Peptides against a protein of PDB entry 4GMN. Designs and how they scored, part 110

Target 1, 375 residues: chain A of PDB entry 4GMN
Amino acid sequence: RYANITLLALVTLASIGTDFQETLVKGNQGSRESPISAADEEWNGFDDADGDAMDVDQKSSSGEDQEEDYEEIDVKEDDEDDDDDSITSEMQADMERVVGADGTDDGDLEDLPTLRELIQTAVPQLIRLSNLPIDSDESLTIQSHALSALNNISWTISCLEFANGENANIHNAWYPTAKKIWRKTILPILEADSADLKLATQVTSLAWAVARVLHGETPTDGNPHRKFISLYHSSKQQAGGNSNSIEEPEDPFQGLGVKCIGVVGSLAHDPAPIEVNREVGVFLVTLLRQSNNVPPAEIVEALNQLFDIYGDEELACDKEVFWKDGFLKHLEEFLPKMRTLTKGIDKRTQPELRTRADEALLNLGRFVQYKKKHA

## One batch from the design tools (peptide; made by RFdiffusion4, then SolubleMPNN)

Design b2_p15_6_s4 (from b2_p15_6, 7 letters changed)
Fold by OpenDDE base, seed 5:
Structure b2_p15_6_s4 (fold): chain B 375 residues (1-375), chain A 15 residues (1-15)
Amino acid sequence: as target 1 above (375 residues)
Amino acid sequence: SRFVPRRVAPVRPSD
């Protein structure tokens, strides 16, 4: 009885985290209609070269248009009002406020009572449940659901803009809780060295979501970046041996390899220790060098992480790692390989992967030019 | 100066 109520509550918290995430993603799509300034590339009209008008003779073939009367099958959309009673009116009001709030407040969530209770009351309980002694299949199920709920909440919060002091109230409320998730949930699970790839995938997804907010301020105790790099390599060794039934996720971006790259990339941001940054940077550049055996989604993520880590010339990692370890040469040598890789992705079967690869290719060309100008 | 990547697609959260 109590276990079923706890599981139902955890499933409900995970659903709430997903629905809140979808709403934030939809809200952020509406604001990113920054007008692409059509740089009017003045299409300098190609000069009117006097090309002789060849008189192509209009043979009027009178094809009889057979009007095939396509009967409009009036598919009554049965509005199945799926009363998905999951989102309370108070939660919907909090979601609308979070999407609209340029709030620069000192971490007070007075105007966001549902988000406050989620961070202050629910998340500390989920952290406790994720750390229960595993003594039964029931305790393992509770841990998995607690990790799922923490993942969805952490991902949702990581989709908020915190740059330039945006959402500072939410950032300030989340930051100590995110550090607590890292120290109390993520590190103990990574130290237990479980052969469970499902648990490893769940904790790595959660670690990525947390590290997307904490960046280089993520606790470096026990060198967690090396554990995620090791997990990346171990996952590749297991996939290569049994050609059978590890269901590669249908979504290329949900793979454990992508998640590991996302975590270690996020951990390597300033003010991360320069040696942590170097080890991650070398790992990412090595993936590009070995790209013939690396999934395209992992290459896209590795490029995005490299642009974010080394996009600022004022950071210590630019001089001490990027230039010192000769990363520009490897990026320039990878540019023709990235063009081939991107062109090899079918737009019809993998439209998202192709779009993200086209973007990463564009950014790689621009990034190489930027670094050559700032050498 | 800082390099800003063009990001057309929002980062999809992990499911």
Scores: peptide ipSAE 0.454, ipTM 0.910, DockQ to the pose 0.695
Fold by OpenDDE base, seed 2:
Structure b2_p15_6_s4 (fold): chain B 375 residues (1-375), chain A 15 residues (1-15)
Amino acid sequence: as target 1 above (375 residues)
Amino acid sequence: SRFVPRRVAPVRPSD
């Protein structure tokens, strides 16, 4: 009885997270599909109104510089776990602004107080439920639903724009919670080394969603990138052996291989340790070299990650990894293979995969040209 | 200078 209520609550939380994500994705599509209507409104010239320059008298008040000796209060970074998960009313207002800027009516604003309660009240409970001892099929079902709910919430938040300080209050409220999900949910499940590919897929999806916000600030303890690279290889070995048991997800981008690439790519962003960046970069470039046996969706994701990781020449990873390890040559050699791969995708049967491959091919050509100009 | 990929397709959530 209690377990059925808990399960129903978890399914409901996972549904709310999905519905909210669909709304945000539709909103963000609406804002991008808003044509820049060239409002060629003729900016009528301001008439030269000859307004008299009033002489504002420069009264030189010699204020005495009182050197107030501001004692540098040495703010000890006491690592007090400020579990002050206080999603401010400002987070709600910024969420209301994110949803309201996309022209969605008052109904979507009711779900924003819900995101506050999701982060503050539900996520800590979901973390707890994801860490229950697995002693029964019921406990496994509870964990799976808790991971699904955490995944949907984390993916939803990861679809918000945080560039240039946008949604800073949402970012700041989510950031500690995202680290908590990583440390308390993701790492323990990855360390349990379960042969359950379903659980591995769920935790890897969640890890990707979390790492899409944390990037290189994702906790590097225990080298989680190596666990995801290992999981990538293990998933390929299992798929090759039993043609009957892994229903390849109908969506190429929902594959465990894509999710692993997404996680490790996100983990390799600055300020990630250069060695983590190198291991991930070598992994991604190796996929391109072995592309004949790699699903097109994984190639698309690997390219996107390479562009995002090595797109900034000011970052240490550009000099210490990209140029030092000769990645440009591998990308240039891959360009004709990518053209062949992209042309081989049937636009009728796989329209999204084709669109993303066409985009990745375009970006690869541009990226190679960019790097050749900055050599 | 930073390279900015052209992204037209929204990142799908993972299921």
Scores: peptide ipSAE 0.455, ipTM 0.908, DockQ to the pose 0.713
Fold by OpenDDE base, seed 1:
Structure b2_p15_6_s4 (fold): chain B 375 residues (1-375), chain A 15 residues (1-15)
Amino acid sequence: as target 1 above (375 residues)
Amino acid sequence: SRFVPRRVAPVRPSD
C-alpha cells in the first residue's frame, strides 16, 4: 500500500517534469522563429496561354430520386478533452512568469509557488528515496522512479537561461539543491560500483542535468569526471561483446556515451580545477582522433562541449590547456573527417542527427577560425 | 572575445 502510493507519486512527479520540459521546449522554439526571410522570389509563372474551348452540351433526364430523410445523427463529438490535467493552471502561470520575469536575485520563489514546492518539498524527498537501502525489488523500483523524477525536474531547470543573470531567483534556489543531489544521490550511486547499466544510465542522465547548471562549480570530491570517463569506456567494452542486450536507444542522443560526454564536458567548465579540465579536454579530443569507432551523436556532443569549454580566451583553461596541449591542431585535422561523417548521415532516416551534425560542422569551422585569430 | 556556437536545435532533455 505505501509502496504503491509512493510509486504513483513518483510516476506523477516524473510525468509533471516531462510535461514541464515539453512546454518549456515548445515555448522556447516559438520565440526563436526568427522570420525565415521569405525571399520567396516570385517565380513568375510562365505565360502558357492555350485556350481550347470544347463546349459539349448534353441534356437529360429527370429522375425523381426520393429524398430519404437521413436523420442527422447528431454525433455529439464528445470532445473528450483529454484534459491531460498534468499541467495545472498554476504551473502554466509559473511557466509564463519564468519566461517573462526579470527575476529578483534573492533566490526567493514567492512568485513561483509550484516551482518552489518542487525544489523545497519534492526534491528533498526524492533525494531521500534515491538513497534507500536496496534490500528488495521494490526498493530498487522506488530508487529508479526517484531518479527519473529527479532527472526530469533537473533537466527542466537546466533548460532555463541563466548565463546573463536571467532567472537568478530560480538559479539561487536550485543551486544548493543541485549540489545536494550531486553529493547525496549521484556520488553514492557512482561509488557503489554497480554493473547495472540501466542504473548507470539513469544516474548519468541526472548528473548531466545537474552539471548543466553547476558547471565547473560541481563538487570535484572523489574525481567524478574520471568515474564518468571510466563508465564511458566500460559501456563501449560491454556493447562490443553482447550484440543482443543493449537496445541502442532509438534516439542516438539518449545513449549512455552521449550522456557521459555531456556530464564530463559540463564538469570541465570554468572554474573547474585545471587538471579536471585537462583530463576532460584530452578525453574529448581523443574521441575526435578515434572518430572512426565513435557514434556520430557522441562526436556532435564532444564538439559542442569543446566549444563551450574553450570558447573564452580570458579563461585560465585556454592558455593552460587548449594552447599548451595543442588542441587546435587536433580540431583542424578533424575538420575534413567531420565533413565526411556529416555527409554520411542520411537526412531522411536521421534528420535530427544530420541537422545537429551540420550545425556542429559549421561551428567547428568557425571555432577553428576564431582560435586562429586569437593565437 | 568569446566564441558563441550557433545552436538552433534545443538540447533535448534526456528521457
Scores: peptide ipSAE 0.455, ipTM 0.910, DockQ to the pose 0.726
Fold by OpenDDE base, seed 3:
Structure b2_p15_6_s4 (fold): chain B 375 residues (1-375), chain A 15 residues (1-15)
Amino acid sequence: as target 1 above (375 residues)
Amino acid sequence: SRFVPRRVAPVRPSD
């Protein structure tokens, strides 16, 4: 009973995170400002994985026919139009304020009470639930749902613009909580080195969402970028052996490989330590060099990360990594391969992958020209 | 000078 109520509450929190993201995306389309490039990053919503009805094997204990006359409680089907507007009127009002408010710098969410309670009250409990000792299948299920709720909340917040001091109140409220998720949820699970690829995928998705806000300010303790690079390689070794077990997500961008690239790319942004940036940059450039064995979606993500990391000539990583380690040559050598790769994607069967690949190819040509002009 | 990628938000079909 209590477990089911806790699970229902976690599913509801995950659903609320979903609907919040959809509302953010719809709200931002109405504002004349540049479409947030962040809407392209794949939020793994709550997969409505069909509730595998636990066949509670009703052991037919032939207990006696007590004909207790269950009075037909005429449950009037009140057609309550459950306008299951899972978005409460308070959440909608908070969303309208987030889209419209010049954020005050104070990190006070007085004007955003629902978001405040989500960050200050719900997230700390979800962090606790994600850290419970796994002693039962119920504890594993609770952890999974807590991770899904944290993922959806973190992704939703990461779809807000924080550039140029936008939404500074939300950023300032979220930032310490995001660091807490990283240190208390993500790092311990990454350190446990579980062979569970489902758990690894959930934690990597959450890590990407958190790292999209923290960027190079993500805690570097224990070199988490190396763990995600290791996870990337380990996932490729397992997929090559057992064709049977993990349904590759129908969406190419939902793959664990894409998520690992998104995390490590985000971790490598300024002000990341230059050696973290170098190790990630070398990893990403190595994927481009080995592109014949890399899924197209991972190539698209690796290119996007390279453009974002090395797009500013004033940053230390431009001189100390990009130019010093000769990345321009590798990008130039990859440009004809990217043209071939992009042309090989069928527009009819994979329209999104083709569109994102056409864009990444366009940006690669422009980026190479930019770097040649600023050499 | 900063490089800005061109990213077109996917027109999720409005259902």
Scores: peptide ipSAE 0.439, ipTM 0.882, DockQ to the pose 0.317

Design b2_p15_7_s1 (from b2_p15_7, 10 letters changed)
Fold by OpenDDE base, seed 2:
Structure b2_p15_7_s1 (fold): chain B 375 residues (1-375), chain A 15 residues (1-15)
Amino acid sequence: as target 1 above (375 residues)
Amino acid sequence: ISLPPYTDYKAPKVA
């Protein structure tokens, strides 16, 4: 009984997170391009706009680990009807507010009660459920559903615009929670090294969603970028060997390889340690050199990550990694290969992959030209 | 089929 109610609640939270994402993406398509489609934006370089980077004085509040005594929420069996997966009127109202809200700097979600409860009440419970001892198929199912719910919530939040101080209240509320997901859910699962490819895919998807908000401020403890690079290589060794390979997802961008690239790319952004950036940058450039054996979607993702990481010449990684390790030469040598790769994608059978490859090819040409002017 | 441990990191090198 309790497990079935917990599973139903987790499925419902995962559905809510997906529907919220779809509606945010649809809502943002009307006003601002979603950060998922920002991979589809034309990279125009950094314009030298003298935008005063506000020194966000991150007061390191050493939050003492107060063991908050989690009261057992006695989930009453209310026989509430099969009310359809429809976004509640309250969720719609919160979404309309998020799309229209001038971000107040205060991490106060008073005006976003559903999002507040999602971040402050639901996510901590999902973190707890993702850390249950795995001793049964039931415990594994609970963990999988908790990870799915965390993934969908984290992806939804990662689709919000946080540039220029937008949604600062949501960012400030999410940021500590995102770090908690990383430390309490992602790292323990990565450290357990269960050799479960399904679990590894779920945790990598969640890690990408979290890292898309935290970027280089993602906790670097235990060098998680290396675990994701190893996972990338391990996933490739299996696909080549067994005819009973897990069906590659119909969507090329849902592959574990793409997810690993997305995670490590996001982790390598400033202010990531230069050595983390270097190891990731070398990994990404190595994929381009080996492109004959790399799926096109992984090449597209690796290119976009390289543009985002090394687009700004003022960042320490530009001088200490990009120029020092000679990445420009590798990108320039890859340009004719990318043209061939992109032209080989059938627009009729893989329209999205072709569009994203055409954009990545355009951006690669621009990026190489930009870096040649700033050499 | 058990995956090989994904924690066995080997630093990639640009060839």
Scores: peptide ipSAE 0.023, ipTM 0.628, DockQ to the pose 0.039
Fold by OpenDDE base, seed 1:
Structure b2_p15_7_s1 (fold): chain B 375 residues (1-375), chain A 15 residues (1-15)
Amino acid sequence: as target 1 above (375 residues)
Amino acid sequence: ISLPPYTDYKAPKVA
């Protein structure tokens, strides 16, 4: 009885976290693209005021209007009013406020009561449930659902803009909780060195969501970046050997490899220790060098992480890692490979992967040009 | 550039 109620509550919290994410994504479609598309922002570089507008010669190819007479298939609107009443009116009101809120600096969520209760009341319980001793299939199920709920909440919050002091109240409320998730949930599970790939995938997804907010302020205790890099390599070794490949997720961006790259990339941002940044940067650049054996989605993620980490020339990592370790040469040498890789993706069968690869290719060209000007 | 040595994450044995 208690376990079923706990399970239902965890499923409900995971659903609420998903619905909250979807509603944030729908509401923020004007300001932030999809959470997976945090990388789809055209990397504009730093504004060097010399706006040599690359004349994008928009050759308006006047393609002829073939009036294809689409027969009106009278799709009966079966009004399945799936009133997914999962979104409480209070949650919807909090969502509308989060989308509209000029960031007040006070870490007071008085105006966001549902989000406050999620952060202050639900998350501390989920952290406890994720750390229960695994002694039964029921306790394993509870842990999995607690991790799923933490993941969905953390991903949702990671979709909010926190740049320039936006949503500072939410950031300030979440930041200590995110560090608590990292220290109490993520690190203990990583240290347990479990042979459970499902658990590793859940923890890595949660770690990415948390690290997307904490960045280089993520606790470096126990060198978690090395554990995620080791997990990346271990996941590749397993996929090659047993024909019981865990079904590669239908979405190439949901792969454990992509998640590992996203985590370690996020961990390497300023103010991360230069050694952590170097180890991650070397990992990411090594993936590009080995691109013939790396899934395209992982290459896209690795590029985006490299742009975000090394975009700012004023950061210590630019001088001490990017230039010192000669990353520009590797990026420049990768550019023709990226063109070939991107062109090899079928737009019909993998439209999202192709779009994100086209964007990452564009950004790679711009990034290489930027870094050459600032050399 | 070579990857620095990482601590061996014991690969999950998928049962």
Scores: peptide ipSAE 0.022, ipTM 0.553, DockQ to the pose 0.023
Fold by OpenDDE base, seed 5:
Structure b2_p15_7_s1 (fold): chain B 375 residues (1-375), chain A 15 residues (1-15)
Amino acid sequence: as target 1 above (375 residues)
Amino acid sequence: ISLPPYTDYKAPKVA
């Protein structure tokens, strides 16, 4: 009885976290700025004002319009109005406030009561439940649901803009809680070194969501970046042996490899220790060198992480890692491989992967040009 | 599916 109520509460919290994320995504789509995932942001290199736009003569090849009469398959929208009224009127009101809020600097969530209760009341209980002794299938189920709820809440918060002091109240309320999730949930599970792939995937997804907000301020104690790099390599060794039985997720960006790259990339941002940055940077550049054996989605994520980590020339990692370890040469040598990789992705079967690869290719060209100008 | 333990990290090297 108590277990079923706890599981129902955890499923409800995980649903709330998902519905909140979907509502943030829909709310941002209604504003002209699509929620470009951090992966889809066009790298706007510093505006160097020297405006010699070379006219690339696009020769208009007049391809004949073959009107292929695509029969409009009248897919009856079965309006299964499953009005899962899971979104309370209070959650909707909090969402409308988050989309409109001039962020106050105070970690006061007085105007965001649902979000406040999620951060201050629910998350501390979820952290406790994720740390229960595993002595039964029931305790394992409770841990998995607690991790799912923490993941969904953490991902939702990580999709908020925090640049330029935006949402500072939410950031200030979340930051100590995010560090607590890292120290009390993520680190103990990583230290237990569980062979459970499901648990490893759940903790890695949660670690990415937390690290997307904490960046280089994520606690580096025990070198967790090395554990995620080791998990990445271990997952690849197993997939190569048993080609038949790992259902790769239908979404190539939901793979454990992408999640490991996202975690370690986020951990390597300033003010991370230079040795952490170096080990991550070398890992990411090594993936590009080995790109023939790496899924395209992992290459896209590794490129975006490299742009974010090394985009600022004022950071210590630019001089001490990027230039010192000769990363520019590896990026330049990768450009023709990236063009081939991107062109090899079918737009009809993998439209999202193709779009993100086209953007990452564009950004790679710009980034290499920028770094050559600032050499 | 069980993964091998991931505690035995070795730093990658750019080739």
Scores: peptide ipSAE 0.026, ipTM 0.649, DockQ to the pose 0.040
Fold by OpenDDE base, seed 4:
Structure b2_p15_7_s1 (fold): chain B 375 residues (1-375), chain A 15 residues (1-15)
Amino acid sequence: as target 1 above (375 residues)
Amino acid sequence: ISLPPYTDYKAPKVA
């Protein structure tokens, strides 16, 4: 009885986290900046002051009017108003406030009662449940559901913009809780060195969501970046051997390899220790050099992480790692390989992967030009 | 499955 109530509560919290994320994404689709598509954003970390409008002379080739009579299949959009009665009017009002919050710093979490209860009441309970001794299949199930709920909540919050002091109230409330998730949930699971690849995938997804907010301020105790790099390599070794391949997720960006790259990239941002930054930067650049054996989605993620880590020339990692370790040469040598890789992705079968690869290729060209101008 | 110890991936020293 208590286990079933706990599981139902965990499933409900995981659902709330997902529904909140979907609503934030839909709200941001009105503004072109969908946070999950923040990877689709043009990397603006360089002054594009030289607006040399490449006049792409679109030669209007007047191709002939073949009137193919496409029968207008009147797809009645059955507006199945799926009255997903799961979203309370209070949750919807909190979501609308978070999406509509112009940067008025004065929005206390008092105005976000649902988000406040998620952060202050639910998450501390989920952390406790994730720390239960694993002595039964029931305790393992509780841990998995607690991790799923923590993941969905953490991902939702990581989709908020926190740059330039935006959402500072939410950031300030979440930041100590995110550090607590890291220290009390993520690190103990990583230290247990479990054989469970499902558990490793769950904790890595959660670690990425948490690290997307904490960045280089993520606790470096026990060198977690090395554990995620080891997990990356271990996952590649297992996929080649036993036919119990965890079915690669249909979405190439949901793969454990992408998640490992996302975690370590986020961990390497300023103010991360220079040696952590170096180890991660070398790992990412090594993936580009080995690109023939790396999934395209992992290359896209590795590029985006490299742009974010090394986009600012004022950071210590620019001088002490990027320039000192000669990363520009490796990025420049990778440009023709990236063009080939991107062109090899079928737009019809993998439209998202192709779009994100086209953007990452564009950003790579611009990033290389930027770094050459600032050399 | 014990994760293999993080071997110091020596940065490919740019030769």
Scores: peptide ipSAE 0.024, ipTM 0.667, DockQ to the pose 0.036

